Peptides against a protein of PDB entry 5HDT. Designs and how they scored, part 48

Target 1, 163 residues: chain A of PDB entry 5HDT
Amino acid sequence: MVVKTFMDMDQDSEEEKELYLNLALHLASDFFLKHPDKDVRLLVACCLADIFRIYAPEAPYTSPDKLKDIFMFITRQLKGLEDTKSPQFNRYFYLLENIAWVKSYNICFELEDSNEIFTQLYRTLFSVINNGHNQKVHMHMVDLMSSIICEGDTVSQELLDTV
Target 2, 163 residues: chain A of PDB entry 5HDT as posed
Amino acid sequence: MVVKTFMDMDQDSEEEKELYLNLALHLASDFFLKHPDKDVRLLVACCLADIFRIYAPEAPHTSPDKLKDIFMFITRQLKGLEDTKSPQFNRYFYLLENIAWVKSYNICFELEDSNEIFTQLYRTLFSVINNGHNQKVHMHMVDLMSSIICEGDTVSQELLDTV

## One batch from the design tools (peptide; made by RFdiffusion4, then SolubleMPNN)

Design b2_p15_1_s2 (from b2_p15_1 with I2L N3V Y10F)
Fold by OpenDDE base, seed 3:
Structure b2_p15_1_s2 (fold): chain B 163 residues (1-163), chain A 15 residues (1-15)
Amino acid sequence: as target 1 above (163 residues)
Amino acid sequence: SLVKKPIKTFGPAKP
């Protein structure tokens, strides 16, 4: 299982990271990002989050366009956090916990379209946040948003208006 | 849930 392989891998396994690098690149292809099955897309997002974790602080994806596609893709998956009763909620939680802990969205500061990416992230988080979420979910959402605001050099007025 | 170990993260953006 590919998902388990990346989930169990740590950052210090240099030989293993090199071995699975090509697989990591293939998982970011349009075939997986545009997969018609919602549950498959969630698994892909979790795997991509683990890939960022494993290779931090150096993402294996070098194309700015590909990085934008990946983060816009991950952002779209976070919409699944809205339904706390879904059988897939724990995987959505894993995705949120990972990206908040690793600060993977900080990669976007080097992208030309960083403002667009952060705006979509904030819109998505505010659209799904509700009183049904437990304290840990709220904490990860706040950590994710505050990190971007505090570490960002420039933030659009539109983004500031959402905070 | 993630196993919490000391990890490298993506730090603040360099100016």
Scores: peptide ipSAE 0.338, ipTM 0.819, DockQ to the pose 0.850
Fold by OpenDDE base, seed 2:
Structure b2_p15_1_s2 (fold): chain B 163 residues (1-163), chain A 15 residues (1-15)
Amino acid sequence: as target 1 above (163 residues)
Amino acid sequence: SLVKKPIKTFGPAKP
């Protein structure tokens, strides 16, 4: 099982990281990013988040266009956080927790379209925030947003005004 | 939930 494989893998698992590198690259293909099943897309997003975790601080994806696609894809999946009663909420939580902890969106600072990515991220997070979220969810959202603001000197004023 | 332990993260962008 691909999801479990990456979820259980550590950063120091050098042999496994090499073994599954090709699989990691395939998971970022359009086939998976544009998969018609919403639940499959969520699983793909979790795998991608784990891949960033495993390979940190070096992303295995080298194409700027591919990286943009991945982060826009992950951002779209975060919309699922809006329904706290969903059976899949725990996986959405896992996704949020992971990207906040690993600071994976910091990769976007090297991309030409970083402001677009961050803008979409913030809009998405603010659209799903509600009183049904517990303190841990709120904390991860704040950690994610504050990290980008604090570490990004080129963040647009428009984005800052949104916060 | 992730088991929190020391890990490498993506650091801040270089100036």
Scores: peptide ipSAE 0.353, ipTM 0.830, DockQ to the pose 0.834
Fold by OpenDDE base, seed 4:
Structure b2_p15_1_s2 (fold): chain B 163 residues (1-163), chain A 15 residues (1-15)
Amino acid sequence: as target 1 above (163 residues)
Amino acid sequence: SLVKKPIKTFGPAKP
């Protein structure tokens, strides 16, 4: 399965990274980003998160528009963190843990629409964060937001007001 | 949960 392939791949697997590069690029296509099935979109988001992890610090996606689409897509998937009782919550957790750990959203600093992306990320996270989440979820959410604020050089006032 | 080990991450934006 594609999900498992990227999940199990390491950053140092150069031959595999080259082998699956075209698949990684294909997973960012509109076919997957706009897939009608919510569960499929979640799996796609997890794969994309793993792709960022595997290829860090060099994302395989070079188009700014594509990168924006990807991160807006991932951000939308994070809404699923709201339902802690969902059978898919563990995958949402994986997504959150990954993007926080890898700091994949730092790619967005190079994008013209970085403020839009970060604003949507923060709005999404604050919309789903609640006392029902365990400590690890809260920690990853905070780590994700704090990393962007602390490491970012061009954080918008709107984003600062959100914090 | 991810098995966390030393990995390269995406760094901050260049000033």
Scores: peptide ipSAE 0.349, ipTM 0.832, DockQ to the pose 0.903
Fold by OpenDDE base, seed 1:
Structure b2_p15_1_s2 (fold): chain B 163 residues (1-163), chain A 15 residues (1-15)
Amino acid sequence: as target 1 above (163 residues)
Amino acid sequence: SLVKKPIKTFGPAKP
C-alpha cells in the first residue's frame, strides 16, 4: 500500500526517495485532490504529509500553485478532527501530528497566497477544536499555530483576529 | 503516532 510505503520511509532513505519521487508528484494531481471519496482524500493527505516529512527541508513540489492546492487540500481534511469518535480519527490525528512536527506549513511562507492559507488553517483549527480532544491534539494545534505566528515576519490583521 | 526522533523540519522562507 502506498500509504504504508511513505509512512515507513525515513528522511535518509535516499534510494527509496528517488524511487518514489514520481509517485509523490502524481499523488498531488487533481485526480487525488478532488477524489470523491472522503476516506481516500484523507489517505492522500496523510501521504502528502509524509512526503513533506521525508523530503524535508526540500519539498519535491516546485510549483507555487501546486503547493497552494496541496495545503488548501490538507487544511480541508483537518475538518475531520471534529469527531473524536470517528473510526478515521486516528488518521486525522496522524495528519495533525505530522504537519505540526514537520512544520510543513512553513513552506507556505514562500507563496504569494500565504495569508489566505494560514487564515484558512486557523479558521479550520478553531472550528474543530473541542473539549473532547485530548491534550496531545490541543498541543499539536497550539504548536502549529504558534510556529506560524512566531516564524512569520508579517501576519495579516485577519489572521490576528482569528487567534 | 509518529516516533519522535530528531528530524529535519521546514523553517521560515529562505531569502
Scores: peptide ipSAE 0.352, ipTM 0.832, DockQ to the pose 0.841

Design b2_p15_1_s3 (from b2_p15_1, 5 letters changed)
Fold by OpenDDE base, seed 2:
Structure b2_p15_1_s3 (fold): chain B 163 residues (1-163), chain A 15 residues (1-15)
Amino acid sequence: as target 1 above (163 residues)
Amino acid sequence: MLKKKEIKTFGPAKP
């Protein structure tokens, strides 16, 4: 129910956005980010991606440390893209599509640990890219990485060397 | 899958 609630919500639903703000904040708690079930963590990641979408261009999470935790968490979930035959692959695709479309990782440019986040993102993406991915998956991966390179002023040489 | 429509996105890095 929660997953569908955020999935179906649009950016102009002001009353709903206010109503579910506390739930959005709760979903970023350690309870969910460190949930032992991999499928639950994927659902949480999708919800968080939708929350960023809904509230764009203003993320409801204001703590730099919390934002870092969230994006490191999302990055870890993207590892699931490696298995194109997984029953959960479509949900991993949803996650990738969302964050590429919304450009959620652009929030990280305001964080002092942005290079760490981007480095982990790139390492993860390159580790999961394979020939089993369809054109749309490849496109979203490229869009996600290109956005960071093109819009980042402080991209480290280490990150560039991994590209 | 996401329904593609015109939405606001997060902007580029601040200068």
Scores: peptide ipSAE 0.380, ipTM 0.836, DockQ to the pose 0.838
Fold by OpenDDE base, seed 3:
Parts: sequence; C-alpha cells; structure tokens
Structure b2_p15_1_s3 (fold): chain B 163 residues (1-163), chain A 15 residues (1-15)
Amino acid sequence: as target 1 above (163 residues)
Amino acid sequence: MLKKKEIKTFGPAKP
C-alpha cells in the first residue's frame, strides 16, 4: 500500500528513503499525473506531498520541467476543496495541510516558471475558498499564500497586483 | 492527518 507507506515514513528514516526513492520518482510519471481517475489523482497528489515532506529540505526530483508538472498537478487537485461535503474532502484537507506545513511550494522559487505556478495556485485558492470552510482550512490557505508572499523578493509585482 | 512533531521544511529561496 504505497499511500500508507509514504504517509507513515519519517524524515530521519534514511534507509527507507533510499529504498523507496525509485518509487517516488515513478509516482511523478505522466502515467500517474495524467491518470483518468480523479480519486487516483488525489491519492497521487497526497503521495507526492508526503514525498516532499519526507525528503525536505531536498526534493528528490531534479528536473525543472518535472517539478513544474508536479506543482501544477497538485494545484489542480486543490480545486476539490470547494465541496466540503464531498466524501474525499478529508483527503483534500490532508493535501492542503501538508503543503502548507512543509512549505513545499518554496521549491518553485528556483524554477524559471515560478510566476506561472504561483499565479495558478492563488487563482485556485481564491476560486475555492468559501464561507463553508472551517477555520482550519482558512488558516492553512492563508499560511500557504503568506509563506510565498513573504518571500516577495522572488515574487513578481505583477502577481501581487493580480491577487 | 500528519504526525504532530517538529519536522524540517523547505526554507526561503537561496539568495
């Protein structure tokens, strides 16, 4: 069970991190990122979020194009936060909590297309935020956006003016 | 839910 394996793994588990590195790389393949099943894509996103958590502060993915694909993929999954009554809402919450806590989007500051990624993230978060969300969801959304904004030396003024 | 312990995070971008 791949999802549980990464979810239960700690950052200091060096032997396990080495053992499952190839699996982590495989999960970022187009086969999983473009999987036709929406629920499978959500599970993949949660696994990827856990992988970033486990390997922090060093992502196991070295390709800038692959990193862009991953974060654009994760951003698309966050759209599922709009329906608080969905059976999958707890998994969307897990995804949001993880990326906010781990600050995984900070990896994007090193990418050439960081502005595109952050723009899509902000647009997505503002499109799904609503009065039905509890305080914890709002807190994680604010933490996620604030972490990026506070590093404004790397964030374009155009992006700040848009949001 | 995530385990409630202190973990390393991705820091600010390198200057």
Scores: peptide ipSAE 0.382, ipTM 0.830, DockQ to the pose 0.786
Fold by OpenDDE base, seed 4:
Structure b2_p15_1_s3 (fold): chain B 163 residues (1-163), chain A 15 residues (1-15)
Amino acid sequence: as target 1 above (163 residues)
Amino acid sequence: MLKKKEIKTFGPAKP
């Protein structure tokens, strides 16, 4: 129910955004980010991606540490893109599509540890990219990486070495 | 698939 709630919500749904803000904040708790079930973590990641979409261009999370945790968490979930035959692949695709479209990782430019986050993102993407992915997956991966490089003020040498 | 429509996104890095 929660997953569908955020998935179906639009950016201009101000009353709903206000209503579910506390839930959005709760979903970023360690209980969910460190949930032992991999499928639950994927659903949480999708919800978080939708939350960023819904509240764009303003992140509802104000703690830099929490934001870092969230994006490192989302990055870890993207490892699931490697198995194109997984029953959960469509949700991984949804996650990728969302973060690429919304440019949610651009929030990280304001974080002190942005280079760490982007480095891990690129390492993850290049570790999972393969010829089994369809053109849309590749497109979203490229869009995601290109957006960060092109829109970022600085790109670490380590990040450049991964490209 | 996401409902493709015009949405606000997170912009480029601040100078």
Scores: peptide ipSAE 0.381, ipTM 0.831, DockQ to the pose 0.876
Fold by OpenDDE base, seed 1:
Structure b2_p15_1_s3 (fold): chain B 163 residues (1-163), chain A 15 residues (1-15)
Amino acid sequence: as target 1 above (163 residues)
Amino acid sequence: MLKKKEIKTFGPAKP
């Protein structure tokens, strides 16, 4: 299973990283990003998050447009965090934990449309956050948002006002 | 869930 392959892969697995690079690139195709099945899209998002983790600090995706598509896609999946009773919640948690820990959204600082990406991320997180979330979920959300503000010198006041 | 270990992360925005 592709999901398990990337989930179990370490950053120092150079041979595997080379072997699965083409698969990593393929997972970012419109076929997967626009897949009609919601559960499939979640699995794709988790794979993409793992790919960023595995290849950090270098993203295997070089196209700014593709990177934008990926992060907008991941952001949309985070909507699933709203329903804490969902059978897929653990996978949404995994996604959140990963992107917060790896700081994958920091890649977006180099993109022209970074403000749009961060705005959507903040709006999404604030739309789904609720008292039903445990402490770990809250901490990851805070860590994710704080890292962007603290580590990005180009974060606009407009972004902060949208929160 | 992710195994908590030391990993390389994406750094801050470049000046």
Scores: peptide ipSAE 0.385, ipTM 0.833, DockQ to the pose 0.826

Design b2_p15_1_s4 (from b2_p15_1 with I2L N3K Y10F)
Fold by OpenDDE base, seed 2:
Structure b2_p15_1_s4 (fold): chain B 163 residues (1-163), chain A 15 residues (1-15)
Amino acid sequence: as target 1 above (163 residues)
Amino acid sequence: SLKKKPIKTFGPAKP
């Protein structure tokens, strides 16, 4: 229900965006980010990705610490891309497609721990890339990584060494 | 899959 609500919402749905703002904030709580069910965490990640999409270019989350938690959380979920035969793979694909398309991780450039976030993202992506992925998956992964390298001058040597 | 349409995105750190 909640997943569908955000998935179907457009960026110009101003009234709905205001209506569901509190729900968006609630979804970023530790209760959801640390939920014990892996499938629930994936759904939460997709919702968060949609929330970033809907509210772009202004994230509704204002706390740098919360933003860091969210992106570290999303990064951890991307590990699920490794199994292309998983029943949940299509939802992992949705997550990847969304964050690449919206360039959500660009929010991290404003965070003090951006290099940590990007490093974990790159390590995660390289760990899950495999021959079972179709061209679209590869494209989104490349788009996601290249945008960070090209759009920021804060990339550490450590990050460069991981690519 | 997402509907591909013009959307606002999060811009780069620097122009």
Scores: peptide ipSAE 0.377, ipTM 0.854, DockQ to the pose 0.713
Fold by OpenDDE base, seed 4:
Structure b2_p15_1_s4 (fold): chain B 163 residues (1-163), chain A 15 residues (1-15)
Amino acid sequence: as target 1 above (163 residues)
Amino acid sequence: SLKKKPIKTFGPAKP
């Protein structure tokens, strides 16, 4: 399974990283990003998150437009965190934990549309945050947002007002 | 948890 392959891979496996690079690039194609199945999109998002983790600090995606598409895509998947009782919640948690830990959204700072991406991220997170989430979920959400605020020098006042 | 060992992360600027 492709999902397991990237999930189990670490940053030190240079030969494997090279071997699966083309697959990583393929997973960011419109075929997957616009897949009609919600569960498939979630799996794709997790794979993309793992790809960022594996190749950090050098993302394999070089196109700014593609990167924007990916992060907007991942952001849309985070909406699934709203249903804590869903069988897929653990996978949404994995996605959240990953992107928070790896700080993958920091890639967006150099993108022209970074403000749009961060705005959508914050709006999405605040729309799903609720008291039903455990401490770890809250922590990852806060870490994800605070890292962008603290480490970014391009965060708009609009984003600051959202926080 | 993914946090099994120290890893490289993305910094405040795009690499």
Scores: peptide ipSAE 0.360, ipTM 0.850, DockQ to the pose 0.692
Fold by OpenDDE base, seed 3:
Structure b2_p15_1_s4 (fold): chain B 163 residues (1-163), chain A 15 residues (1-15)
Amino acid sequence: as target 1 above (163 residues)
Amino acid sequence: SLKKKPIKTFGPAKP
């Protein structure tokens, strides 16, 4: 299983990283990003998050347009955090934990459309935050948003005013 | 938890 392969892989697994590089590139194709099944898209997002983790600090994706598509895609999946009773919530939690820990969104600072990406991320997070979330979820959300603000010379004042 | 050991990140180390 592809999901398990990347989930169990470490950053120091150099031979495996080389072996599965082509698979990592294919997982970012429109076929997977625009897959009609919501659960499949969540699994793809988790794989992409793990790929960023494994290859950090050097993402295997080099196209600015592709990187934008990936982060907009991941952002859309985070909407699933709203329903804490969903059978898929643990996977959404995994996605959030990974993104916050690895600071993968910091890649976006090098993109022309960084403000659009960060704006959508913050809007999404604020839309799903609720009192049903435990402390760990809140901590990861705060860590994610704080990291972007602290590093952001390009973050818009409009976004800062919403924080 | 994913945090089984320290990892490289895309940002500065958390103080």
Scores: peptide ipSAE 0.370, ipTM 0.846, DockQ to the pose 0.427
Fold by OpenDDE base, seed 1:
Structure b2_p15_1_s4 (fold): chain B 163 residues (1-163), chain A 15 residues (1-15)
Amino acid sequence: as target 1 above (163 residues)
Amino acid sequence: SLKKKPIKTFGPAKP
């Protein structure tokens, strides 16, 4: 399974990273990003998060437009965090933990539409956060948001109003 | 579970 392949891969697995590079690129195609199945989209998001983890600090995606699409896509998937009782919650947690730990959204600082991406991320996180989430979920959300604010040179007023 | 080993992360934007 593709999901397991990337999940089990380490950053120093150079031979495997080279072998699966083409697959990583294809997973960011519109076919997967716009897949009609919600569970498939979640799996794709987790794979993409793992890809960023594996290749950090160098993302394999070079197109700014593609990077924007990916992060907007990942942001949309985070909406699934709202239901803590969902059978898919563990995968949503994995997604959140990964992107917070790897700081993958830091890639967006170099994108023209960074403010749009960060704004959507913050809006999404605040829309799903609730008292039903455990401490770890809250911690990852805070870590993710704090890192972006602290490491960004400029933050839009719209984003600040969201915080 | 992921944090059990050292990892390289993405830093802030380059100047």
Scores: peptide ipSAE 0.376, ipTM 0.857, DockQ to the pose 0.794

Design b2_p15_2_s1 (from b2_p15_2, 6 letters changed)
Fold by OpenDDE base, seed 3:
Structure b2_p15_2_s1 (fold): chain B 163 residues (1-163), chain A 15 residues (1-15)
Amino acid sequence: as target 1 above (163 residues)
Amino acid sequence: SYSFSPPKKFFRGKK
């Protein structure tokens, strides 16, 4: 299974990283990003998060437009964190834990529309955060937002107003 | 603990 393949891989798996590079590129296609099944989109997001983890600090995606699409896509999936009782919550948690730990959103600083991406991320996180989340979820949300503020040269006034 | 192997390398933003 593709999901398990990337999940079990680490940054030192050089031969596997080379072998599955084309698959990584294929997973970012519109077919998967715009897939009609919500559960499939979540699995795709987790795979993309693992791809960023495995290939860090070099993302395999070179198109700025594609990178924007990917991060806007991942941001939309984070809305699923709102329901802690969902059978898919463990995968939403995996997604959050991964992107927070790897700091994958730092890739967006190289994009022209970084402010838009970060604004949407912060709005999404604040919209889903609630008292039902355990301490680990809150920690990852805070770490994710704090990392972006600390690593960036500037942030938009709109983003500052959101925080 | 994490559901994945902890990474040794991370992405960096503009400073």
Scores: peptide ipSAE 0.474, ipTM 0.896, DockQ to the pose 0.677
Fold by OpenDDE base, seed 1:
Structure b2_p15_2_s1 (fold): chain B 163 residues (1-163), chain A 15 residues (1-15)
Amino acid sequence: as target 1 above (163 residues)
Amino acid sequence: SYSFSPPKKFFRGKK
C-alpha cells in the first residue's frame, strides 16, 4: 500500500524516490486533501510527511500555492492530537514526530503566506496540548514551535500573540 | 526509537 511504501523508504533510496515521484505529486491533489473520510486524510497527511522526510532538503512540490495547501492541510490534521484515547492517536503522533524531526515547516519560510501558516500551526498546537500527552508528545510540540522561532528571520506580531 | 529512519538531511529556514 501507498502508506507503507513511503514509510519504509529513506533519503538514500534515489531510484525509488524517482520511481514514486509522480505518486507523491498525486497525493497532494485536491482529491486527497479534500477527501471526505477523516481517516483517509490522516493517512494522506502521514504520507505527505514521509514525502517531505524522504526528499529533504528539497521538496518535490514546486508550486507555492500547493505547498501552502499542503501545510494548511497538515496543520488541520494535528487537531486530532487532542484525544489521546483515539484509535488513530498513534498515527497523529507519527505525523507530529515526523514533521518535528524533519523540520518540514521550514519550507514555509519561502512562502508568501508563511505567517498565516505558522499562526495556524501554533494556534492548533496550543489548542490540543493537554495533560494526557506524554513527555514525547510535549517534546515534539516544543521542538516544532521552537525550530520555527529560532530559524526564522522575523516572527509576526500575530504569531507572538498566539505564543 | 522512531517509527521511521532518522533522516540525515533536514529543511532549513531563512537566515
Scores: peptide ipSAE 0.469, ipTM 0.897, DockQ to the pose 0.693
Fold by OpenDDE base, seed 4:
Structure b2_p15_2_s1 (fold): chain B 163 residues (1-163), chain A 15 residues (1-15)
Amino acid sequence: as target 1 above (163 residues)
Amino acid sequence: SYSFSPPKKFFRGKK
């Protein structure tokens, strides 16, 4: 229900955005980010991706620490892209598609630990990419990484070495 | 096609 709520919402739904703002904030709580169920964490990640999409270009999360936690969390979920035959692959695809399209990780440029976040993202993406991925998956992975490179003033040498 | 409504607003990086 919650997942569908944000999934069906768009950026112009001002009344709904205001109505569900508190829910969006709660979804970023440690309770959800550290939930023991892997499938729940995936759903949370998808919701967070939608939240970024809906509220772009302004994330509703104001705490830099919280933002870091969120993006590190999302990055960890992207590991699920490795198994293309998983029943949950479509949701992992949704997550990837969303964050790539919205360029959500560009928020991280305002964070002190942006380098850490980007490094982990790139390492994760390169670790999961395989021959089983179709063109769309590859495209989104490239778009995601490219957006970071193109939008950033500078990228650390460590990140460049990862690429 | 995408499973979400394509946004018109995006996040921008540091310039």
Scores: peptide ipSAE 0.477, ipTM 0.898, DockQ to the pose 0.669
Fold by OpenDDE base, seed 5:
Order: structure tokens, then C-alpha cells, then sequence
Structure b2_p15_2_s1 (fold): chain B 163 residues (1-163), chain A 15 residues (1-15)
């Protein structure tokens, strides 16, 4: 399975990274980003998170438009964190944990629409955060938002008001 | 414990 392939890789797997580069590019196609199955989209998001993890600090996606699509897509998947009782919650947790640790959203600082992406991320996280989440979930959410503020050169007042 | 190998390299912003 594609999900397991990337999940089992690490950043030092140079030969595998080169071998599966085309697969990584294919997974970011509209076919997968707009897949009709919600669970499939979650798996795609986890794969993309692993791809960013594996290839850090160089994302294999070079198109600014494609990168925007990917991060808007990942942001939409994070809505699934709201239901802590969902059978898929562990995969949503994996997604959150991964992107927080890798600081994947820092890629967006090179995009013209970075403020839009970050604003949507913050709004999404605050919309799903609740008292039912355990401390680890809260920590990853805070780490994800804080890292963007700390790593950014300038942040709009509107974005700061969202935090 | 993490479900993935903790990365030594991560993405950095434009600070």
C-alpha cells in the first residue's frame, strides 16, 4: 500500500526517496485531492504529510499553485479532529502530529497567498479544538500555530487577532 | 512515542 510505503521511510532513505519521487508527485494530482471518499482523502493527506517529512527541507512539489492546493487540502482534512470518538481519529492525530513536528506549513512562507493559508489553518484549528481533546492534541495544535508565528517575518494584524 | 521517525530536518520560515 502507498500509505505504508511512505510511512515506513525516513529522511535518510536517499535511494528510496529518488525511486518514489514520481509517485509522490502523482499523489498530489487532482484525482487524489478531489477523491470522493472522505476516508481516502484522509489517507492521501497522511501520505502527503509523510512526503513532506521525508523530503524535508526540500519539498518535491515546485509549483506554487500546487503547493497552495495541497495545504488548503490538508487544512480541510484537519476538520476531522473535531470528533474525538471517530474511528478515524487516530489518523487525524497522525496528520496533526506529523505536520506540527515537521513544520510543513513553513513551506507556505514562500507562497504569495501565505496569509490566506495561515488564516484558514488558524480558523480551522480553533473551530475544532474542544475540551474533549487530550493534552497531546492541544500541544500539537499550539505548536503548529506558534511555529508559524515564530518562524514568520511579519504577520498581519488580522491573523494575530485570530490567534 | 511517535508513529513516524522523528525528523532531524524540518522546514523553516522566512525569519
Amino acid sequence: as target 1 above (163 residues)
Amino acid sequence: SYSFSPPKKFFRGKK
Scores: peptide ipSAE 0.476, ipTM 0.898, DockQ to the pose 0.691

